# Peptides against a protein of PDB entry 5EG6, part 14

Target 1, 151 residues: chain A of PDB entry 5EG6
Amino acid sequence: RLRSQTVSTRYLHVEGGNFHASSQQWGAFYIHLLDDDESEGEEFTVRDGYIHYGQTVKLVCSVTGMALPRLIIRKVDKQTALLDADDPVSQLHKCAFYLKDTERMYLCLSQERIIQFQATPCPKEQNKEMINDGASWTIISTDKAEYTFYE

## One batch from the design tools (peptide; aimed at target 1 P69 F117)

Design b1_p14_7_s2 (made by RFdiffusion4, then SolubleMPNN; from b1_p14_7, 6 letters changed)
Fold by OpenDDE base, seed 2:
Structure b1_p14_7_s2 (fold): chain B 151 residues (1-151), chain A 14 residues (1-14)
Amino acid sequence: as target 1 above (151 residues)
Amino acid sequence: PPLLSGEVPSWLPK
């Protein structure tokens, strides 16, 4: 289970006031759970509890304090983001970060750059959106708090 | 610390 805590991921870090990608560097971030109706802003209220897919989160750089806009963390199945998954986030599985209030835009790594990638609706399954491999992220918890992997 | 919020940053291209 994942909750508001310090996490790290490859290919995402802050340098020179911008988010960058690197195969050699690990970015350390705080992931914060927000309420679904939390407004966008520099100041936000963090919720307690375990993070579930479909919930709104904030990624804040642990070093610089820079943050991305509100994201919805979604479960990934192969090359699709699941729109209706609501189970606890599992660190064993890849996830996708939907930019909240956008037209299917996801945080994406492309050629060592961070971009927003527009997912394509899945014609066969209305509860899925097609994403590329760069929009599938791995999160590793670095928090001292104990956690349980969700299978 | 500079929190980039409110809109998608310009450096995050489509």
Scores: peptide ipSAE 0.082, ipTM 0.681, DockQ to the pose 0.064
OpenDDE base, seeds 1, 3, 4, 5: peptide ipSAE 0.032, 0.017, 0.031, 0.023; ipTM 0.623, 0.512, 0.620, 0.586

Design b1_p14_7_s3 (made by RFdiffusion4, then SolubleMPNN; from b1_p14_7, 5 letters changed)
Fold by OpenDDE base, seed 3:
Structure b1_p14_7_s3 (fold): chain B 151 residues (1-151), chain A 14 residues (1-14)
Amino acid sequence: as target 1 above (151 residues)
Amino acid sequence: PKLKSGEVPSWLPK
C-alpha cells in the first residue's frame, strides 16, 4: 500500500465541489496503476506493468506526495476523449484524465492552474466525449522511478 | 516506448 494525501491547504483547495491546484507548484508526478475496483483514499494498492487506456491510475506529486483523486486515463483523438480505447499508453500519445465516478469531469490546465472541465457528449458518437485543449496532455518523456509499498 | 506503472512521465498541454 502507498500512502499519500489527496487534499492540502497549501497546494490543493476544494471550493464549490471543485479542486484547484497550481501546476507550477506540483511539479512532476508518479503515475501508479490501480485495480479497477480500488476505492478512493490516501492509502491504495498499486499494480505493476504497462498502463492501458481505460485503466484507473493515481497521480502522486514526486515532491510533496500529494495525490489527485482516482483517474481513468483515456486516449484522445483530435478534441475528443475515447471511452473504449484499451491499447497501451505510449510516448507521444495524447491522453485525457477522467475523474472517476464524476459526470464527465476531466483534469484540465487553465491559466497555469489544474481544474476540472466537464466534457460534452458527442451527439453522433456515444463512445466519444468532447474536451477542450487544456484537457489534452501529450506524453513527451518518462523517467524511471522506484518506490516502496507495504502489504 | 510504453508507459509503465511507477514511472514519472512528462506532460505537455495541447
Scores: peptide ipSAE 0.442, ipTM 0.873, DockQ to the pose 0.029
OpenDDE base, seeds 1, 2, 4, 5: peptide ipSAE 0.391, 0.408, 0.397, 0.434; ipTM 0.851, 0.845, 0.854, 0.868

Design b1_p14_7_s4 (made by RFdiffusion4, then SolubleMPNN; from b1_p14_7, 6 letters changed)
Fold by OpenDDE base, seed 1:
Structure b1_p14_7_s4 (fold): chain B 151 residues (1-151), chain A 14 residues (1-14)
Amino acid sequence: as target 1 above (151 residues)
Amino acid sequence: MQLLSGEVPSFLPK
């Protein structure tokens, strides 16, 4: 099991006119694969293997240990997030991070802050949701951790 | 290159 401090969702949107999540820490996050039925919590069981779109993941800051809530990584096609894609996540792909158990809320970069953006449903394409540019992320590189502590 | 669980990916906004 992996222990982390889950960041409250209040950090991911405007609260009292303040932003709390910085994009500067974004590049230092571990991405951990979870089981689809894994519950939210500070302790979670990670899975091994290659990550596929549609799977549940945890992003954990390598410096502070702080984690975002459970996310579903979704494939992006142009300005839409695909709801049914399940192929492997690969370098140079564009992806979006859906906050699990929300109404179409996605992680979004806005003026160096990470916020939540509510996607718009596509009436004629039920397998897609419309996102803004800030909610689309390009995977450019990966690094492997030499050591990860589990308990 | 495929993304493996436990890695530290780098993301750029669109």
Scores: peptide ipSAE 0.412, ipTM 0.887, DockQ to the pose 0.029
OpenDDE base, seeds 2, 3, 4, 5: peptide ipSAE 0.402, 0.032, 0.025, 0.032; ipTM 0.876, 0.581, 0.542, 0.599

Design b1_p14_8 (made by RFdiffusion4)
Pose (drawn by RFdiffusion4):
Structure b1_p14_8 (pose): chain A 148 residues (1-2, 6-151), chain P 14 residues (1-14)
Amino acid sequence: RLTVSTRYLHVEGGNFHASSQQWGAFYIHLLDDDESEGEEFTVRDGYIHYGQTVKLVCSVTGMALPRLIIRKVDKQTALLDADDPVSQLHKCAFYLKDTERMYLCLSQERIIQFQATPCPKEQNKEMINDGASWTIISTDKAEYTFYE
Amino acid sequence: PLKSGPVPSYHAKW
């Protein structure tokens, strides 16, 4: 959110995009700190904590973003030292692992990576673009099937 | 100037 500005992470046309009309449900998988990038990867059980490495995989298309470090957001900053459990409707940032402070970010409908600004005296913090702050919530679905 | 660029994606297997 930048209420009219609300966009959702979604996958269509073979790309991740920030949609104003539809939202995707993504599996969030915990990965070990030393797992490497690839189309194949190992996931682990447990509750998601800030600072941990995760993979986001579209439940509909199966496509995934690169490894991300989920980080807690305070106003406009990513807190790199935060390690508590990720909770419902928390604001989060996703650092693209092994990049120069590049975060998952929207530019209107586009999904891009955008570099964070290091903080002056508080070096456990990085300033992030407004499009790099994401609210997380668990999802569910009900299905009914009938025929005449 | 700050840096930006596209984010790649692929079909995941785990």

Design b1_p14_8_s1 (made by RFdiffusion4, then SolubleMPNN; from b1_p14_8, 4 letters changed)
Fold by OpenDDE base, seed 1:
Structure b1_p14_8_s1 (fold): chain B 151 residues (1-151), chain A 14 residues (1-14)
Amino acid sequence: as target 1 above (151 residues)
Amino acid sequence: MLKSGPVPVYKAKF
């Protein structure tokens, strides 16, 4: 789908010891696949292979080594996160990062800040949670970093 | 398909 409105792009970045969203600079991150039962910590065992929705991942800045807590990558449909999707993650498709072991907290972009946003249950669809636009992310490989984004 | 490893993460608003 081609964009029909003005596009504003921000990139996950580490600056001054914090995660933030930059309009100018982007960070290269390791997205590490973890086992579902992997515990939280600075040291973790990385699994090889293709990442599927519903799996646990760690985002680690390749420059600073700073990492976010364990995340579950979830498929996004419009403004909802799917709780039971388990197909392979497709690059350039919208995804959401659920903070593992929280009550519906998702990694969210708010202006220049990276915050946690609490999703609300979808009353009619138990397999979905309602997220805001800021909680929807796009992942691409580093060799495609200069590509134009479309949804 | 997304493989475990180094990738950038972006946010795009339309």
Scores: peptide ipSAE 0.301, ipTM 0.824, DockQ to the pose 0.035
OpenDDE base, seeds 2, 3, 4, 5: peptide ipSAE 0.286, 0.295, 0.255, 0.271; ipTM 0.824, 0.806, 0.783, 0.789; seed 4 fails the geometry check

Design b1_p14_8_s2 (made by RFdiffusion4, then SolubleMPNN; from b1_p14_8, 7 letters changed)
Fold by OpenDDE base, seed 2:
Structure b1_p14_8_s2 (fold): chain B 151 residues (1-151), chain A 14 residues (1-14)
Amino acid sequence: as target 1 above (151 residues)
Amino acid sequence: MLLSGDVPVWKAKF
């Protein structure tokens, strides 16, 4: 039996209290920079500044407040996540989200679901891990953070 | 460049 091909492009979204991958709707998420030693929890202390690859971040749905576990944002080169890249994150780059304190688990889409995908080590390149296409994410738009001061 | 507190939209393609 042949099945209809599904849309190959999906957006990170929250629905029904769960993260999922939608072909029609996209979510807007706060990306918060954390200290490397920040503990897991619903409450966390955020840092200011530009986000660099290799740093710990939290993704929080701007509408529902739902959050993913702590992630390390990593630069993607082709189908590999770079473990030692530390340049600033750019909208022109592909990103991977390593689930902190796991055995090479990355945020990955599989059809409509957001799952954890275990990357494969690169035997000859210790600074790289092989990921699939579903674990490669791109920023398509960004609302800039706003800061207000009171006199 | 991405700033802490920014609100990006993420897309994945497979």
Scores: peptide ipSAE 0.543, ipTM 0.915, DockQ to the pose 0.034
OpenDDE base, seeds 1, 3, 4, 5: peptide ipSAE 0.305, 0.320, 0.452, 0.511; ipTM 0.822, 0.829, 0.885, 0.907

Design b1_p14_8_s3 (made by RFdiffusion4, then SolubleMPNN; from b1_p14_8, 6 letters changed)
Fold by OpenDDE base, seed 5:
Structure b1_p14_8_s3 (fold): chain B 151 residues (1-151), chain A 14 residues (1-14)
Amino acid sequence: as target 1 above (151 residues)
Amino acid sequence: SLLSGPVPVWKAKF
């Protein structure tokens, strides 16, 4: 199969030492489960097991080794990130990547750039933060990627 | 469920 290209999808990718969003190419990243108390750094201890929402993860480009800061993977409900969800992460379901220890900053796609987007508190529901669509991501395993992203 | 490992990360545009 050949890689499917669509303008309706953008993929996280590393190019020229920078993270960007590509409609043509996708990067393979290792999502590493970390301990909640793991400190920021290039070297970290990876945990085994299924990733749950609310847990700390590291996204590392499998090719370049470029990594994003520690992230909290959060469940997404419509246009909100859930702060207290802790069930296992569902592949192919939207999620958000909260930059750990920030003021509600989330990994966000803006056009072809990867930025930090500040979520706004949800006044109605304290366990939710309002995010934009650009902060909603989908993650799948590579084996599933071959099935879904290739024609 | 998602295990630690290789994944693509993407977003659908509407």
Scores: peptide ipSAE 0.456, ipTM 0.880, DockQ to the pose 0.034
OpenDDE base, seeds 1, 2, 3, 4: peptide ipSAE 0.448, 0.229, 0.426, 0.440; ipTM 0.879, 0.811, 0.874, 0.880

Design b1_p14_8_s4 (made by RFdiffusion4, then SolubleMPNN; from b1_p14_8, 6 letters changed)
Fold by OpenDDE base, seed 2:
Structure b1_p14_8_s4 (fold): chain B 151 residues (1-151), chain A 14 residues (1-14)
Amino acid sequence: as target 1 above (151 residues)
Amino acid sequence: ALLSGDVPVYKAKF
């Protein structure tokens, strides 16, 4: 690492009924595996098992119960999201969250805000689309006892 | 591998 290189980390967090990106607070989320044909809604059927890239997931805040729309978790390679990767999701590896049934919209961090970012098709490679750095996320599993949750 | 369950999700930026 170069001395001039700055590193910042922001965590997905829910505060005041809103999703935001915090450098001080982190939210613990349930990442629920869904069937590919599961409909959007407050109620959904959860599948057990290891999550693979390309599968549909729900992120649910363990404290508030607030959830994001259905997402497809995709593997990230440099500045691109891979559309056809289907191997098991590796924790600590960069991933992207495609908003299901949208035109290439991805969950994106912009300063302290969580927004949707529209990926650009990769003209050279049909199995990739270009995302920005804010659309790359890292997942770390945590023990439930390590954080406070409210039922 | 990631199992359905509790995870913190974050973004690291250089």
Scores: peptide ipSAE 0.316, ipTM 0.796, DockQ to the pose 0.033
OpenDDE base, seeds 1, 3, 4, 5: peptide ipSAE 0.276, 0.217, 0.304, 0.307; ipTM 0.746, 0.736, 0.772, 0.820; seed 4 fails the geometry check

## One batch from the design tools (peptide; aimed at target 1 A67 I114)

Design b1_p15_1 (made by RFdiffusion4)
Pose (drawn by RFdiffusion4):
Structure b1_p15_1 (pose): chain A 148 residues (1-2, 6-151), chain P 15 residues (1-15)
Amino acid sequence: RLTVSTRYLHVEGGNFHASSQQWGAFYIHLLDDDESEGEEFTVRDGYIHYGQTVKLVCSVTGMALPRLIIRKVDKQTALLDADDPVSQLHKCAFYLKDTERMYLCLSQERIIQFQATPCPKEQNKEMINDGASWTIISTDKAEYTFYE
Amino acid sequence: SSDISWHHHAKPHHK
């Protein structure tokens, strides 16, 4: 959110995008700290905590973003030292692992990476673009099938 | 800022 500004992470046309009309449901998988990037990867059980490495995989298309470090957001900053459990409707930032402070970011409908601004005296914090702050919530679905 | 990459054939394996 930038209420009219609300956009959702979604996959269509073979790309991740920030949609104003549809939302995707993504599996969030914990990865070990030393797992490497690839189309194949190992996931781990447990509750998701800030600072941990995760893979987001589209439940519909199966496509995935690169490894991300989920980080807690305070106003406009990513808190790199935060390690408590990720909770419903928390604001989060996704740092693209092994990049120069590049975060998952929207530019209107586009999903891009955007570099964070290091903080002056508080070096456990990085300033992030408004499009790099994401709210997380668990999802569910009900299905009914009939025929005449 | 720049474009982002992703995987079209992600294969998660459980530990």

Design b1_p15_1_s1 (made by RFdiffusion4, then SolubleMPNN; from b1_p15_1, 10 letters changed)
Fold by OpenDDE base, seed 2:
Structure b1_p15_1_s1 (fold): chain B 151 residues (1-151), chain A 15 residues (1-15)
Amino acid sequence: as target 1 above (151 residues)
Amino acid sequence: SRELSYYKNAKPIKA
């Protein structure tokens, strides 16, 4: 289970004041659980507890303090994000980060950049929307500020 | 837009 804690994720890295992608480095972030009604801003109130899919979170770079906008962490099934999953987040599964209050925009890796990617609705399944592989993230709990990946 | 907005200095506050 995941809680408000430090996590590491591949391809999401902050350097030189910007978010960028690195195939060899895992960025270290603190993931904060927020209330669903928490407003966007530089300051935010953090909740304790285990994080469930569908909940609102903030990712803050452990090194620079840079943060992304509020995200909703969603469960991934193959190349789809599940809209109604609400079970505890498992590190065994990839997840997607929906940018809150957008039209299906997700945090996405594109070449060497981190961008927003608009998911496509699933015609047959209203509780899913289609994302690409770049919008699927692996997160692991860690106490490290930086993690380098070697193949 | 595909560009991401971000905050340079996040400030988490305990409840």
Scores: peptide ipSAE 0.383, ipTM 0.880, DockQ to the pose 0.857
OpenDDE base, seeds 1, 3, 4, 5: peptide ipSAE 0.347, 0.356, 0.352, 0.322; ipTM 0.870, 0.873, 0.869, 0.858

Design b1_p15_1_s2 (made by RFdiffusion4, then SolubleMPNN; from b1_p15_1, 9 letters changed)
Fold by OpenDDE base, seed 1:
Structure b1_p15_1_s2 (fold): chain B 151 residues (1-151), chain A 15 residues (1-15)
Amino acid sequence: as target 1 above (151 residues)
Amino acid sequence: SRDLSYYKNAKPIKA
């Protein structure tokens, strides 16, 4: 299970003043749990507790301090993001990062770039959105002292 | 656009 803590994820890295993809290095980030009604901004209030799918989080690069906009961490089932999952986040499962208050936009790896990818609605399953493999992320918890490492 | 916006200096505040 995850709580507000440092994590590592493959292919997400900050260098040269922006987010980019790295095939050789795992990026180190701090994942912050936010309240559902927390507003967007440079400053944000961090909450304690275990992180559940469907909750709002902030990803901050542990090296540079750069951050993405507010995200909703969602559970992934095969090639779909689950919209109504609310169980604790498990490192055993891939996750998707929905850009909060967008039209189904997800954090996505595309070649060497980190971009927004628009998920496709599932016509027969209201609680799912179809995402590509680049929008499925593997995250692992790390100690506070850990930072980016090479594979 | 598929580009992302970001903040250069995040400032987390503990509750």
Scores: peptide ipSAE 0.408, ipTM 0.885, DockQ to the pose 0.860
OpenDDE base, seeds 2, 3, 4, 5: peptide ipSAE 0.350, 0.359, 0.391, 0.326; ipTM 0.865, 0.875, 0.880, 0.861

Design b1_p15_1_s3 (made by RFdiffusion4, then SolubleMPNN; from b1_p15_1, 10 letters changed)
Fold by OpenDDE base, seed 5:
Structure b1_p15_1_s3 (fold): chain B 151 residues (1-151), chain A 15 residues (1-15)
Amino acid sequence: as target 1 above (151 residues)
Amino acid sequence: MRDLSYYKNAKPKKA
């Protein structure tokens, strides 16, 4: 299970004051769990507990301190983001990061850039949104905590 | 598709 902690992810790296994509580099970030009603801002209150899909999180570069806007971590099924999944986040599976309060915008790798990608609603499946591979992320814990993986 | 905005200095705090 994932909680507020340091994580590493591929293709997300901060360099020169900007977020960049690199196939050779794994960025180190702290993922912070927030309350669902936490407001956007430079300052934010971190919540304790295990992170579940659907919850609001902040990704902060552990090196530079740069942070993305509030994200909702969502479960990924193939090339779709699940909108209603609320089980504990599993590090065994890829996840998607929805930019909170946007029109289906997700954190996405595009070439050498990190951008927002607008997901497409899934026909006949209102609980899913289609994302591309660039919007599917693998995160791994980098701390020494013990974990119970949830599949 | 849109560019990302971000904060240069995140300030996390615990309650």
Scores: peptide ipSAE 0.389, ipTM 0.875, DockQ to the pose 0.915
OpenDDE base, seeds 1, 2, 3, 4: peptide ipSAE 0.364, 0.355, 0.387, 0.378; ipTM 0.856, 0.858, 0.864, 0.864

Design b1_p15_1_s4 (made by RFdiffusion4, then SolubleMPNN; from b1_p15_1, 9 letters changed)
Fold by OpenDDE base, seed 2:
Structure b1_p15_1_s4 (fold): chain B 151 residues (1-151), chain A 15 residues (1-15)
Amino acid sequence: as target 1 above (151 residues)
Amino acid sequence: SRDLSYYSNAKPIKA
């Protein structure tokens, strides 16, 4: 199970004051669990406990301190993000990061850039919305500030 | 816009 801790994720890296893609390095981020009513800002209150899908989190680069806006971590099923999953986050499954208070925008890898990707509603499944592979992330718990990936 | 905004200096506060 995942809790507020340092994690590594491939293709999300901070260097030179920017988020960018790296195929060889896993960026190290601290994932902070927030309350659902926590406001957006540079400063935020962190809560302890295991992280569940559907909860609000902050990703902070362990090296630079750079942070993304508030995210809702969602479970991924194939090419879809699940909107109603609320079980504990598992490192065995990919996840998606919905940018909170947006129109279905998700954190996404596109070429060398990290962007927002707008998910498409699933017409037959209201509890799902369609994302691409670039919007699905693998996270690994780690105590490392940086993880170099070798294939 | 598809561009991301971010904070240069995050400040987590523990309850």
Scores: peptide ipSAE 0.370, ipTM 0.875, DockQ to the pose 0.862
OpenDDE base, seeds 1, 3, 4, 5: peptide ipSAE 0.282, 0.355, 0.359, 0.345; ipTM 0.850, 0.875, 0.871, 0.868

Design b1_p15_2 (made by RFdiffusion4)
Pose (drawn by RFdiffusion4):
Order: C-alpha cells, then sequence, then structure tokens
Structure b1_p15_2 (pose): chain A 148 residues (1-2, 6-151), chain P 15 residues (1-15)
C-alpha cells in the first residue's frame, strides 16, 4: 500500500507482478541459512522468523522468487536484527540474499529489485523504497463442486 | 523435518 494504491503479489504471463486486480497465494518455505540458490532446494519445517531465509513459491504456477531474507519493517526501514516470529498482517521486507542490499520491490505493476539505503548511525537498519514494504497474511480456500 | 522441492526460479530486474 502506497487504499487506492493497493497491489498484490501475483504471477501471470510467466512473470511475477504487482496486480491491482488479482492476488496469488504463495507457499512460504523456510530454508537453512547455508542452502544455495537453484531450481531444486531443500525446505524445512517450523514457524517463520524474521532474519530467516525463505522461498516463495506460487501455488498456482509453481514458479518461485530467488532466496529471500524476510525482515521486519518499522515505518520505512528494514530491521536486520529482528528475529521474532512473523505474524499475521505484519509489514515485511524481502532482501534478495547475496545481493548488495537489493529488496523485492514494486514499480507500479512491475516487480523489480531495488537497493536499500544504509542508515547513518543505526547500521542494523536499512532504508527501503515504499514499494519494498509488503504486508503478509495467511490464506485459505473453500471449494464446491456440482453438476446438473 | 526436511524435503527437497523443484520450482522454476524467476529473477526480478534491477531498477
Amino acid sequence: RLTVSTRYLHVEGGNFHASSQQWGAFYIHLLDDDESEGEEFTVRDGYIHYGQTVKLVCSVTGMALPRLIIRKVDKQTALLDADDPVSQLHKCAFYLKDTERMYLCLSQERIIQFQATPCPKEQNKEMINDGASWTIISTDKAEYTFYE
Amino acid sequence: SHRTLHAPVWHPPTA
């Protein structure tokens, strides 16, 4: 959110995009700190905490973003030291692991990476673009099937 | 517990 500005992470046309019309449901998988990038990867059970490495996988298309470090957001900053459980409707940032402070970010409908600004005296914090702040919530679905 | 998964990886462009 930048209420009219609201966009959702979604996959269509073979790309991740920030959609104003549809939202995707993504599996969020915990990865070990030393797992490497690839189309094949190992996931782990447990509750998601800030500072942990995760993979987001589209439940519909199966496509995934690169490894991300989920980080807590305070106003406009990512808190690199935060390690408490990720909770419903928390604001989060996703740092693309092994990059120079590049975060998952939207530019209108586009999903891009955007570099964070290091903070002056508070070096456990990084300033992030407004499009790099994401609200997380668990999802569910009901299905009914009939025929005449 | 651990398990291995497969998914095509998509990469965002640089701004």

Design b1_p15_2_s1 (made by RFdiffusion4, then SolubleMPNN; from b1_p15_2, 8 letters changed)
Fold by OpenDDE base, seed 4:
Structure b1_p15_2_s1 (fold): chain B 151 residues (1-151), chain A 15 residues (1-15)
Amino acid sequence: as target 1 above (151 residues)
Amino acid sequence: MKKTLKAKVLYPPLA
């Protein structure tokens, strides 16, 4: 299970006032769990606990100390983000980061830059949004990884 | 346990 902790993904750093990521390098950042009603700002209150899909999180780059805006972590199934999934985050699965209070904007890696990518609605599946590969992320805990399997 | 953190927020550009 994923909880508020230091995790690793594609190496994030700040260059030119923007977040950048290397697909070939891995770096650490801290993922913080926020209350659903937590407001956006440079100051934010975090809490301990296991992270579930659908919850609001803050990603803080360990290298720069800078943060992305509030994100909702969502479960990924193939090329779609699941809107209704609320089970505990599994490190076995890819995830997507929806920028909270946006029109289907997701954190996306394009080349070496972090950008916002607008997902496309799924016509026949209201609980899914279609994302690209760059919006699918793999997170590995820097702590001892605990995997939960669901049959 | 809850604690307040401070971090400058960067907004990624649009695609």
Scores: peptide ipSAE 0.451, ipTM 0.903, DockQ to the pose 0.844
OpenDDE base, seeds 1, 2, 3, 5: peptide ipSAE 0.446, 0.447, 0.445, 0.209; ipTM 0.902, 0.900, 0.901, 0.755

Design b1_p15_2_s2 (made by RFdiffusion4, then SolubleMPNN; from b1_p15_2, 8 letters changed)
Fold by OpenDDE base, seed 2:
Structure b1_p15_2_s2 (fold): chain B 151 residues (1-151), chain A 15 residues (1-15)
Amino acid sequence: as target 1 above (151 residues)
Amino acid sequence: MKKTLKAKVVYPPLA
C-alpha cells in the first residue's frame, strides 16, 4: 500500500519556482495525506496513513520544498479517471491527480510543460472522466513501503 | 499522528 512517504515520478520536477517536465530525470516528492476538510494554503496539516483513491494529497518537492495545490488522487482505467474508486493506491496502477475544487482539472504533462488539463465527462459512464495519457502518472516509492497487489 | 508543514503553492498553467 502507498502511504505518506517520499515518491518519485518521471517528467515532473521543480526549477525556478515552477514545475517542469524532464525526460532525463525523475523528480522526488513527498506525498502527504490530508484530511478531506483541509483548506488550501502554504501551511497545512498532514497525517500518517495509507492512501486510498479519492483522498486528498499534497505533493511537495523534496528539493525545493514547493508544493502543488491540493489534489485528489484517482484511479485510472485506460484513458479515464475513476471518480468512485476508493481502494488503496497501488503502484501497479496509473493514477491521475485532480486539482481539488476545480472543474475537472487534472495535472498533465504537455510536451515539456506541466499544465492543468480539463477532463471531459464520459457520456455513458457517469463515474468516469476522460483524460489523456499526459494526465496519467506512475508513482514509484523511494521509501520503505508495503506493496499490496489487487486483482 | 498529525504534523503541520509549510510549502509554497505553485499552480500549473491552464492548457
Scores: peptide ipSAE 0.579, ipTM 0.929, DockQ to the pose 0.922
OpenDDE base, seeds 1, 3, 4, 5: peptide ipSAE 0.556, 0.556, 0.548, 0.419; ipTM 0.925, 0.925, 0.923, 0.857

Design b1_p15_2_s3 (made by RFdiffusion4, then SolubleMPNN; from b1_p15_2, 9 letters changed)
Fold by OpenDDE base, seed 2:
Structure b1_p15_2_s3 (fold): chain B 151 residues (1-151), chain A 15 residues (1-15)
Amino acid sequence: as target 1 above (151 residues)
Amino acid sequence: MSYTVKAKVVYPPLA
């Protein structure tokens, strides 16, 4: 299970006050669990506990202290983000980061840039949004964590 | 238990 802790992800790092893509380096970040009612800002309150899909998180660069806006971490099934998944986040699964309070915008790697990608609604499946491969992320814990398998 | 974190917010550009 993933909790508020230090994590690593490929193709994401901060340089010069901006988020950039790196083909060779894994960026180190703090992933913080927030309350659903937590407002956006440069100061926020972090909760303890295991992170579940659908919850609000903050990614903070461990080097620069720069943060992305509030994100909702969502489970990924192939090239779709699941809107109703609420099980604990597993490092065995890819995830997507929905920018909270946006029109289906997700954190995305495009070429050498980090951008917001607008997901497309899935007409046949109301609980899914179509994303691309660049919006699918893998998180690796760099701290003490419990590894739980979910079928 | 909760604690406060300070971090500058950076918005990625739109596609």
Scores: peptide ipSAE 0.588, ipTM 0.929, DockQ to the pose 0.904
OpenDDE base, seeds 1, 3, 4, 5: peptide ipSAE 0.571, 0.570, 0.559, 0.576; ipTM 0.925, 0.925, 0.921, 0.925

